# Peptides against a protein of PDB entry 5VVV, part 81

Target 1, 276 residues: chain A of PDB entry 5VVV
Amino acid sequence: FLCGVVEGFYGRPWVMEQRKELFRRLQKWELNTYLYAPKDDYKHRMFWREMYSVEEAEQLMTLISAAREYEIEFIYAISPGLDITFSNPKEVSTLKRKLDQVSQFGCRSFALLFDDIDHNMCAADKEVFSSFAHAQVSITNEIYQYLGEPETFLFCPTEYCGTFCYPNVSQSPYLRTVGEKLLPGIEVLWTGPKVVSKEIPVESIEEVSKIIKRAPVIWDNIHANDYDQKRLFLGPYKGRSTELIPRLKGVLTNPNCEFEANYVAIHTLATWYKSN
Target 2, 276 residues: chain A of PDB entry 5VVV as posed
Amino acid sequence: FLCGVVEGFYGRPWVMEQRKELFRRLQKWELNTYLYAPKDDYKHRMFWREMYSVEEAEQLMTLISAAREYEIEFIYAISPGLDITFSNPKEVSTLKRKLDQVSQFGCRSFALLFDNIDHNMCAADKEVFSSFAHAQVSITNEIYQYLGEPETFLFCPTEYCGTFCYPNVSQSPYLRTVGEKLLPGIEVLWTGPKVVSKEIPVESIEEVSKIIKRAPVIWDNIHANDYDQKRLFLGPYKGRSTELIPRLKGVLTNPNCEFEANYVAIHTLATWYKSN

## One batch from the design tools (peptide; made by RFdiffusion4, then SolubleMPNN)

Design b2_p15_7_s2 (from b2_p15_7, 11 letters changed)
Fold by OpenDDE base, seed 4:
Structure b2_p15_7_s2 (fold): chain B 276 residues (1-276), chain A 15 residues (1-15)
Amino acid sequence: as target 1 above (276 residues)
Amino acid sequence: SALHERAREIVLAEE
């Protein structure tokens, strides 16, 4: 069971010292996972093709080593979906080289994120792939196999919540293709019925699990505030039955952008997880 | 530092 934090918000990323403090807190609270997915890290999303500099490499190596020191699984995410051409071998090779570089930093766990992108392919990809889901699954499977089938590999679908599913969760051709064609060792990220789910009913997890043919990892936006910078979400982790735990592969909370605001959010997630 | 040199080696290997 993956339980911890995703740094997955828009806005100012956390500094390295905040991330190290996070790892210390995660260990202390018996949480085990950190997903590196800061939307405004340029080399994570907008400039995903760009290799890390020596200075950036040194910082990432230090961060990955710190996660290991605190027995926290460091998952490196990349979001190529804004402008990748899935059918272009050069794009696939560029993505491979980027993840090879991060592997050399000591990273062993990875994620491919296709959230917050248009549900359309370019003309070249339409000639090769039957659907957007087929294109995403093809590259995800290829990268997963290329990396030697790492123990933890995550996929974030474009339809990552109930409200983004067309026509709905159980009838989505996109999620059907993901469930049928994504290799079984790859985990699927899900935010619940909504982007920000006030509640995640057990029945909603059973519904998505059936179509994706696996238990999802919850990307939980309950404490996310990147969409409302005037609001801090200081309340406890709630609206999730403990009956979800045996039906999930994990829960990663995407909390407030303000690192100091997240004590209650993360601590109460840990209490929830240990209450099962 | 030893870490800086290792970072340099990794970066230069992918160029």
Scores: peptide ipSAE 0.396, ipTM 0.922, DockQ to the pose 0.016
Fold by OpenDDE base, seed 2:
Structure b2_p15_7_s2 (fold): chain B 276 residues (1-276), chain A 15 residues (1-15)
Amino acid sequence: as target 1 above (276 residues)
Amino acid sequence: SALHERAREIVLAEE
């Protein structure tokens, strides 16, 4: 069971010292996972093709080493979906080389994220792939196999919550393709009924699990505040029954952008997790 | 540092 934090918000990423402090807190609270997915880290998303510099490499190596010191699984995410051509072997090779570089930094767990992108394929991809889901699954499976089938590999679907599913969760051709074609060793991220889900009912997890043919990892935006710069979400982790735990592969909270605001959010997630 | 040299080796290998 993956339980911890995804740094997955828009806005200023956390500094390395905040991330190290996070790992210390995660260990102390018996949480085990950190997903590196800061939307405004330019080499994660906007410029995903760019290799890390020596200085950036040293920082990432230090961060990955710190995660290991605190027994936190460091998952490196990349979000190539803004402008990748899935059918282009050069794009695939560039993605492979980027993840090879990060593997050499000591990273062993990875995620491919296709959240917050257009549902349209380019003309070249339409000639090769029968749907957007087929394109995403193809590259994800290829990368997963290329990396030697790492123990933890995550996929974030474009339809990552109920409101983004067409026509709905149980009938989504996109999620059906993901469920049927994504290799079984790849975990699927899910956010619940909405982008910000006040509640995640058990029935909603059973519904999505059926179509994706696996228990999801929750990317939980309950404490996310990147969409509301005037608000901090300081309340407890709530609206998730503990009956979800045996039906999930994990829960990663995407909390407030302000690192210091997240004490209650993360601590109450840990309490929730340990209450099962 | 040893870490800096290792970082340099990794970066140069992917160029």
Scores: peptide ipSAE 0.414, ipTM 0.927, DockQ to the pose 0.016
Fold by OpenDDE base, seed 5:
Structure b2_p15_7_s2 (fold): chain B 276 residues (1-276), chain A 15 residues (1-15)
Amino acid sequence: as target 1 above (276 residues)
Amino acid sequence: SALHERAREIVLAEE
């Protein structure tokens, strides 16, 4: 069971010292996972093709080593979906090289994120792939196999919540393709019925699990505030029955952008997790 | 540092 934090918000990323302090807190609270997915890290999303510099490499190596010191699984995410051509072997090779570099930094767990992108393929991809889901699954499976089938590999679908599913969760052709074609060792990220789900009913997890043919990892935006920087979400982790725990592969909270605001959010997630 | 040299080696191998 993956339980911890995703740094997955828009806005200023956390500094390295905040991330190390996070790892200390995660360990102290018996949480085990950190997903590196800061949307405004240029080389994570907008410039995903760009290799890390020597200085950035040294920072990431230090961060990955710190996660290991605190027994926290460090998952490196990349979001190529803004402008990748899935059918182009050069794009696939560029993605492979980028993840090879990060693997050399000591990273062993990875994620491919296709959240917050248009549902349209370019003309070249339409000639090769039957749908956008087929294109995403193809590259995800290829990368997963290329990396030697790492123990933890995550996929974030473009339809990552109930409200983004067309026509709905149980009938989505996109999620059906993901469920049928995504290799079984790859985990699927999900935010619940909404982007920000106040409640995640058990029945909603049973519904999505059926179509994706696996238990999801919850990307939990309950404490996310990047969409409203004037608000801090200081309340407890709530609206999730502990009956979800045996029906999930994990829960990663995407909390407030303000690192100092997240004590209650993360601590109450840990209490929830240990109450099973 | 040893870490800086290792970072340099990794970066240069992918250029």
Scores: peptide ipSAE 0.391, ipTM 0.921, DockQ to the pose 0.016
Fold by OpenDDE base, seed 1:
Structure b2_p15_7_s2 (fold): chain B 276 residues (1-276), chain A 15 residues (1-15)
Amino acid sequence: as target 1 above (276 residues)
Amino acid sequence: SALHERAREIVLAEE
């Protein structure tokens, strides 16, 4: 069971010292996972093709080593979906080289994120792939196999919540393709019925699990505030039955942008997890 | 540092 934090918000990323402090807190609270997915980290999303500099490499190596010291699984995410051409072998090769570089930094766990992108493929991809889901699954499977089938590999679908599913969760052709074609060793991220789910009913997890043919990892936006930086979500982790735990592969909370605001959010997630 | 040199080796191998 993956339990911890995703740094997955828009706005100023956390500094390396905050991330190291996070790992110490995660270990202390018996949590086990950190997903590196900061939306405004340029080489994560907007400039995903760009290799890390020597200075950035040294920082990432230090961060990955710190995660290992605290027995926290460091998952490196990349979000190529803004402008990748899935059918272009050079784009696939560029993505492979980027993840090879991060593997050499000591990273062993990875994620491909296709959240917050347009559903339309370019003309070249439409000639090769039957749908956007087929394109995403093809590259994800290829990268997963290329990396030697790492123990933890995550996929974030473009339809990552109930409200984004067309026509709905159980009938989505996109999620059906993901469930049928995504290799079984790849985990699927999900935010619940909504982007920010006030509640995640057990029945809603049973519904999505059936179509994706696996238990999801919850990307939990309950404490996310990037959409309203005038607000801090300081309340406890709530609206999730502990009956979800045996039906999930994990829960990663995407909390407030303000690092110091997240004590209650993360601590109460840990209490929830240990209460099963 | 040894870490900086290792980072440099990794970065230069992908150029």
Scores: peptide ipSAE 0.393, ipTM 0.922, DockQ to the pose 0.016

Design b2_p15_7_s3 (from b2_p15_7, 11 letters changed)
Fold by OpenDDE base, seed 1:
Structure b2_p15_7_s3 (fold): chain B 276 residues (1-276), chain A 15 residues (1-15)
Amino acid sequence: as target 1 above (276 residues)
Amino acid sequence: SELHEKAQKIVHEEE
């Protein structure tokens, strides 16, 4: 069971010292996972093709080593979906080289994120792939196999919540393709019925699990505040039954952008996880 | 530092 934090918000990323403090807190609270997915990290999303510099490499190696010191699984995410051409072998090779570089930094766990992108493929991809889901699954399976089938590999679908599913969760052709064609060792991220789910009913997890043919990892936006910079979500982790725990592969909370605001959010997630 | 030398090696192997 993956339980911890995703740094997955828009806005200023956390500094390396905040991330190290997070790992100490995660270990202390018997949580086990950190997903590196900061939306405004240029080489994570907008400039995903760009290799890390020597200075950035030193920072990432130090961060990955710190996660290992605190027994926290460091998952490196990349979000190529803004402008990748899936049918172009040069794009696939560029993505492979980027993840090879991060593997050399000591990373062993990875994620491919296709959240917050347009559903339209370019003309070249439409000639090769039957749908956007087929294109995403093809590259994700190829990268997963290329990396030697790492123990933890995550996929974030473009339809990552109930409100984004067309026509709905149980009938989505996109999620059906993901469930049928995504390799079984790849985990699927999900935010619940909404982007920000006030409640995640057990029945909603049973519904999505059936179509994706696996238990999801919850990307939980309950404490996310990147959409409203005037608000801090200081309340406890709530609206999730403990009956979800045996039906999930994990829960990663995407909390407030303000690092110091997250004590209650993360601590109450840990209490929830241990209550099962 | 050993970390800097390792970072240089990794970055130059991908150029």
Scores: peptide ipSAE 0.330, ipTM 0.898, DockQ to the pose 0.016
Fold by OpenDDE base, seed 3:
Structure b2_p15_7_s3 (fold): chain B 276 residues (1-276), chain A 15 residues (1-15)
Amino acid sequence: as target 1 above (276 residues)
Amino acid sequence: SELHEKAQKIVHEEE
């Protein structure tokens, strides 16, 4: 069961010292996972093709080593979906080389994120793939196999919540393709009925689990505030029954952008997880 | 440092 934090917000990423302090807190609270997915990290998303510099490599190696010291699984995410051509072998090879570099930094767990992108394929991809889901699954499976089938590999769908599913969760051709064609060792990220789910009913997890043919990992935006500068939710982790725990592969909270505002968010998640 | 040398090696292997 993956339980911890995703740094998955838009806005200023956390500094390395904040991330190390996070790992210490995660260990102290008996959480086990950090997903590196900062949307405004240039080489994570907008410039995903660019290799890390020597200085960036030193920072990432130090960060990955710190996660290991605190027994935290470091998952490196990349978000190529803004401008990748899925049918182009050069794009696939570029993504492979980027993840090879990160593997050499000591990373062993990875994620491919296709959240917050246009559903339209380019003309070249339309000639090769039957749908956007087929294109995403193809590259995700290829990368997963290329990396030697890592123990933890995550996929974030473009339809990552109930409100983004067309026509709905149980009838989504996109999620059906993901469920049918995504390799079974790849985990699927899900935010619940909404991007920011006030509640995640058990029945909603049973519904999505059926179509994706696996228990999801919750990317939980309950404490996220990047989308609303006036939002500061300092309340406990709530609206999630502990009956979700046996029906999930994990829960990763995507908390407030302000690192120091996240004590309650992370601590109450830890309490919730241990209460089962 | 050993870390710097390792970082240099990794970066140059991917160029």
Scores: peptide ipSAE 0.271, ipTM 0.870, DockQ to the pose 0.016
Fold by OpenDDE base, seed 2:
Structure b2_p15_7_s3 (fold): chain B 276 residues (1-276), chain A 15 residues (1-15)
Amino acid sequence: as target 1 above (276 residues)
Amino acid sequence: SELHEKAQKIVHEEE
């Protein structure tokens, strides 16, 4: 069971010292996972093709080593979906090289994220792939196999919550393709009924699990505030029954951008997880 | 530092 934090918000990423403090808190609270997915990290998303510099490599190696010291699984995410051409072998090779570099930093767990992108393929990809889901699954499976089938590999769908599913969760051709074609060893991220889900009913997890043919990892935006600068949710992790735990592969909270505002959010997630 | 030398090696192997 993956339980911890995804740094998955828009806005200023956390500094390395905040991330190290996070790992210490995660270990102390018996949480086990950190997903590196800061949207405004240029080499994560907008410039995903760009290799890390020597200075950035030193920082990432230090961060990955710190996660290991605190027994926290460091998952490196990349979000190539803004401008990748899935059918282009050079793009696939560029993605492989980028993840090879990160593997050399000591990373062993990875994620491919296709959230917050347009649902259309370019003309070249339309000639090769039957749908956007087929393109995403193809590259994700290829990368997963290329990396030697790492124990933890995550996929974030473009339809990552109920409100983004067309026509709905249970009838989505996109999620059906993901469920049928994504290799079984790849985990699927899910956000619940909405981008910010007040509640995640058990029935909603059973519904998505059926179509994706696996228990999801929750990317939980309950404490996210990047979308509304006036929002500061300091309340407990709530609206998730503990009956979800046996139906999930994990829960990763995407909390407030303000690092120090997240004590209650993360601590109450840990309490929730240990209450099963 | 050993870390800097390792970082240089990794970056240059991917160029």
Scores: peptide ipSAE 0.265, ipTM 0.868, DockQ to the pose 0.016
Fold by OpenDDE base, seed 4:
Structure b2_p15_7_s3 (fold): chain B 276 residues (1-276), chain A 15 residues (1-15)
Amino acid sequence: as target 1 above (276 residues)
Amino acid sequence: SELHEKAQKIVHEEE
């Protein structure tokens, strides 16, 4: 069971010292996972093709080593979906090289994120792939196999919540393709019925699990505030029955952008997880 | 430092 934090918000990323402090807190609270997915890291999303510099490499190696010191699984995410041409072998090779570099930094767990992108393929991809889901699954499977089938590999679908599913969760052709074609060792991220789910009913997890043919990892935006920086969500982790725990592969909270605001959010997630 | 040398090596192997 993956339980911890995703740094997955828009806005200023956390500094390396905050991330190290996070790992210490996660260990202390018996949480085990950190997903590196800051939307405004240029080399994570907008410039995903760009390799890390020597200075950035030193920082990432230090961060990955710190995660290991605190027994926290460091998952490196990349979001190529803004402008990748899935059918172009050069794009696939560029993605491979980027993840090879991160693997050399000591990273062993990875994620491909296709959240917050348009469903439209370019003309070249339409000639090769039957749908956007087929294109995403193809590259995800290829990368997963290329990396030697790492123990933890995550996929974030473009339809990552109930409200983004067309026509709905149980009938989505996109999620059906993901469920049928995504390799079984790859986990699927899900935010619940909404982007920010006030509640995640057990029945909603049973519904999505059936179509994706696996238990999801919850990307939990309950404490996210990047969409409204005037709000701080200081309340406890709530609206999730502990009956979800045996039906999930994990829960990763995407908390407030303000690092110091997250004590209650993360601590109450840990209490929730240990109450099973 | 050993870390800097390792970082240089990794970066140059991917250029």
Scores: peptide ipSAE 0.346, ipTM 0.902, DockQ to the pose 0.016

Design b2_p15_7_s4 (from b2_p15_7, 9 letters changed)
Fold by OpenDDE base, seed 5:
Structure b2_p15_7_s4 (fold): chain B 276 residues (1-276), chain A 15 residues (1-15)
Amino acid sequence: as target 1 above (276 residues)
Amino acid sequence: SELKEKAEKIVKEEE
């Protein structure tokens, strides 16, 4: 069971010292996972093709080493979906080289994120792939196999919540393709019925699990505030029955952008997780 | 901005 934090918000990423302090807190609270997915890391999303510099490499190596020191699984995410051409072998090779570099930093766990992108393929991809889901699954499977089938590999679908599913969760051709064709060792991220789910009913997890043919990892936006900088979500982790725990592969909270605001959010997630 | 697009999606889900 993956339980911890995703740094998955828009806005100023946490500094390396905050991330190290996070790992210390995660260990202390018996949480086990950190997903590196800061939207405003240029080399994570906008410039995903660009290799890390020497200085950035040193920082990432130090961060990955710190995660290991605290027994926190460091998952490196990349979000190529803004401008990748899935059918272009050069794009696939560029993605491979980027993840090879991160693997050399000592990273062993990875994620491919296709969240918050347009649901349209370019003309070249339409000639090769029968759907957007087929394109995403193809590259995801290829990358997963290329990396030697790492123990933890995550996929974030473009339809990552109930409201984004067309026509709905149980009938989505996109999620059906993901469920049928995504390799079984790849985990699927899900935010619940909504992007920000106040509640995640058990029945909603059973529904999505059926179509994706696996238990999801919750990307939990309950404490995310990137969308409203005037709000801080200081309340406890709530609206999730502990009956979800046996039906999930994990829960990763995407909390407030303000690192200092997240004590209650993360601590109460840990309490929730241990209550099973 | 991508943040604005996310915010617009979230706001539409709250209405």
Scores: peptide ipSAE 0.134, ipTM 0.775, DockQ to the pose 0.566
Fold by OpenDDE base, seed 1:
Structure b2_p15_7_s4 (fold): chain B 276 residues (1-276), chain A 15 residues (1-15)
Amino acid sequence: as target 1 above (276 residues)
Amino acid sequence: SELKEKAEKIVKEEE
């Protein structure tokens, strides 16, 4: 069971010392996972093709080493979906080289994220792939196999919540393709019925699990505040039955942008997880 | 709405 934090918000990323302090807290609270997915890290999303500099490499190596010291699984995410051409072998080779560089930093766990992108493929991809889901699954499976089938590999779908599913979760052709074609060793991220799910009913997890043919990892936006800079979400982790735990592969909370605001959010997630 | 929330996130990325 993956339980911890995703740094997955828009706005100023956490500094390296905040991330190291997070790892200390995660270990102390018997949580086990950190997903590196900061939207405003240029080399994570907008400039995903760019290799890390020597200085950035030293920082990432130090961060990955710190995660290992605290027995926290460091998952490196990349979000190529803004401008990748899935059918172009050069794009696939560029993505491989970027993940090879990160693997050399001592990273062993990876994620491909296709959240917050348009559903439209370019003309070249439409000639090769029958749908956007087929294009995403093809590259994800190829990268997963290229990396030697790492123990933890995550996929974030473009339809990552109930409200984004067309016509709905159980009938989505996109999620059906993901469930049928995504390799079984790849985990699927999900935010619940909504982007910010006030409640995640057990029945909603049973519905999505059936179509994706696996238990999801919850990307939990309950404490996310990147969409409303005037608010801090200081309340406890709530609206999730403990009956979800045996039906999930994990829960990663995407909390407030302000690192100092997240004590209650993360601590109450840990209490929820240990109450089973 | 969920669409508004997503739009607010995307607009903030372009700023």
Scores: peptide ipSAE 0.046, ipTM 0.695, DockQ to the pose 0.104; fails the geometry check
Fold by OpenDDE base, seed 4:
Structure b2_p15_7_s4 (fold): chain B 276 residues (1-276), chain A 15 residues (1-15)
Amino acid sequence: as target 1 above (276 residues)
Amino acid sequence: SELKEKAEKIVKEEE
């Protein structure tokens, strides 16, 4: 069971010292996972093709080593979906090289994120792939196999919540393709019925699990505030029955942008997880 | 430092 934090918000990323402090807190609270997915890291999303510099490499190696010191699984995410041409072998090779570099930093767990992108493929991809889901699954499977089938590999679908599913969760051709064609060792991220789910009913997890043919990892935006600068949710982790735990592969909270505001968020997630 | 040398090596291998 993956339980911890995703740094997955828009806005100023956490500094390396905050991330190290996070790992210490995660270990102390018996949580085990950190997903590196800061939207405003240029080399994570907008400039995903760009390799890390020597200075950035030193920082990432130090961060990955710190995660290991605290027995926290460091998952490196990349979001190539804004402008990748899935059918272009050069793009696939560029993505491989980027993840090879990160592997050399000591990273062993990875994620491909296709959240917050248009469902449209370019003309070249439409000639090769039957759908956007087929293109995403193809590259995800290829990368997963290329990396030697790492123990933890995550996929974030473009339809990552109930409200983004067309026509709905149980009938989504996109999620059906993901479920049928995504390799079984790859986990699927899900935010629940909404982007920010006030509640995640058990039935909603059973529904999505059936179509994706696996238990999801919850990307939980309950404490996210990047979308509303006036929001600072300091309340406990709530609206999630502990009956979800046996039906999930994990829960990663995407918390407030303000690092110090997240004590209650992360601590109450840990209490929730240990209460099963 | 050893870390810097490792970083330089990794970066150069991907250029």
Scores: peptide ipSAE 0.261, ipTM 0.870, DockQ to the pose 0.016
Fold by OpenDDE base, seed 2:
Structure b2_p15_7_s4 (fold): chain B 276 residues (1-276), chain A 15 residues (1-15)
Amino acid sequence: as target 1 above (276 residues)
Amino acid sequence: SELKEKAEKIVKEEE
């Protein structure tokens, strides 16, 4: 069971010292996972093709080593979906080389994220792939196999919550393709009924689990505030029954952008997890 | 430092 934090918000990423403090808190609270997915990290999303510099490599190696010291699984995410051509072998090779570099930093767990992108393909990809889901699954399976089938590999769908599913969760051709064609060792991220879900009902997890043919990892935006700078949710992790725990592969909270505001959010997630 | 030398090696190998 993956339980911890995703740094998955828009805006200024956390600094390395905040991330190290996070790992210390996660260990202390018996949480086990950090997903590196800061939207405004240029080499994560907008410039995903760009290799890390020597200075950035030193920082990432230090961060990955710190996660290991605190027994936190460091998952490196990349979000190539803004401008990748899935059918182009050079793009696939570029993605492989980027993840090879990160593997050399000591990373062993990875994620491919296709959230917050247009639900369309370029002309070249339309000639090769039957749908956008087929294109995403193809590259994800290829990368997963290329990396030697790492123990933890995550996929974030473009339809990552109920409100983004067309026509709905149980009838989505996109999620059906993901469920049928994504290799079984790859975990699927899910956000619940909405982008910011006040509640995640058990039945909603059973519904999505059926179509994706696996228990999801929750990317939980309950404490997210990047979409509204006036929002600061300091309340506990709530609206998630502990009956979800045996139906999930994990929960990763995407909390407030303000690192110091997240004490209650993360601590109450830990209490929730240990209450099962 | 050993870390810097390792970083330089990794970056150079992926260029």
Scores: peptide ipSAE 0.223, ipTM 0.848, DockQ to the pose 0.016

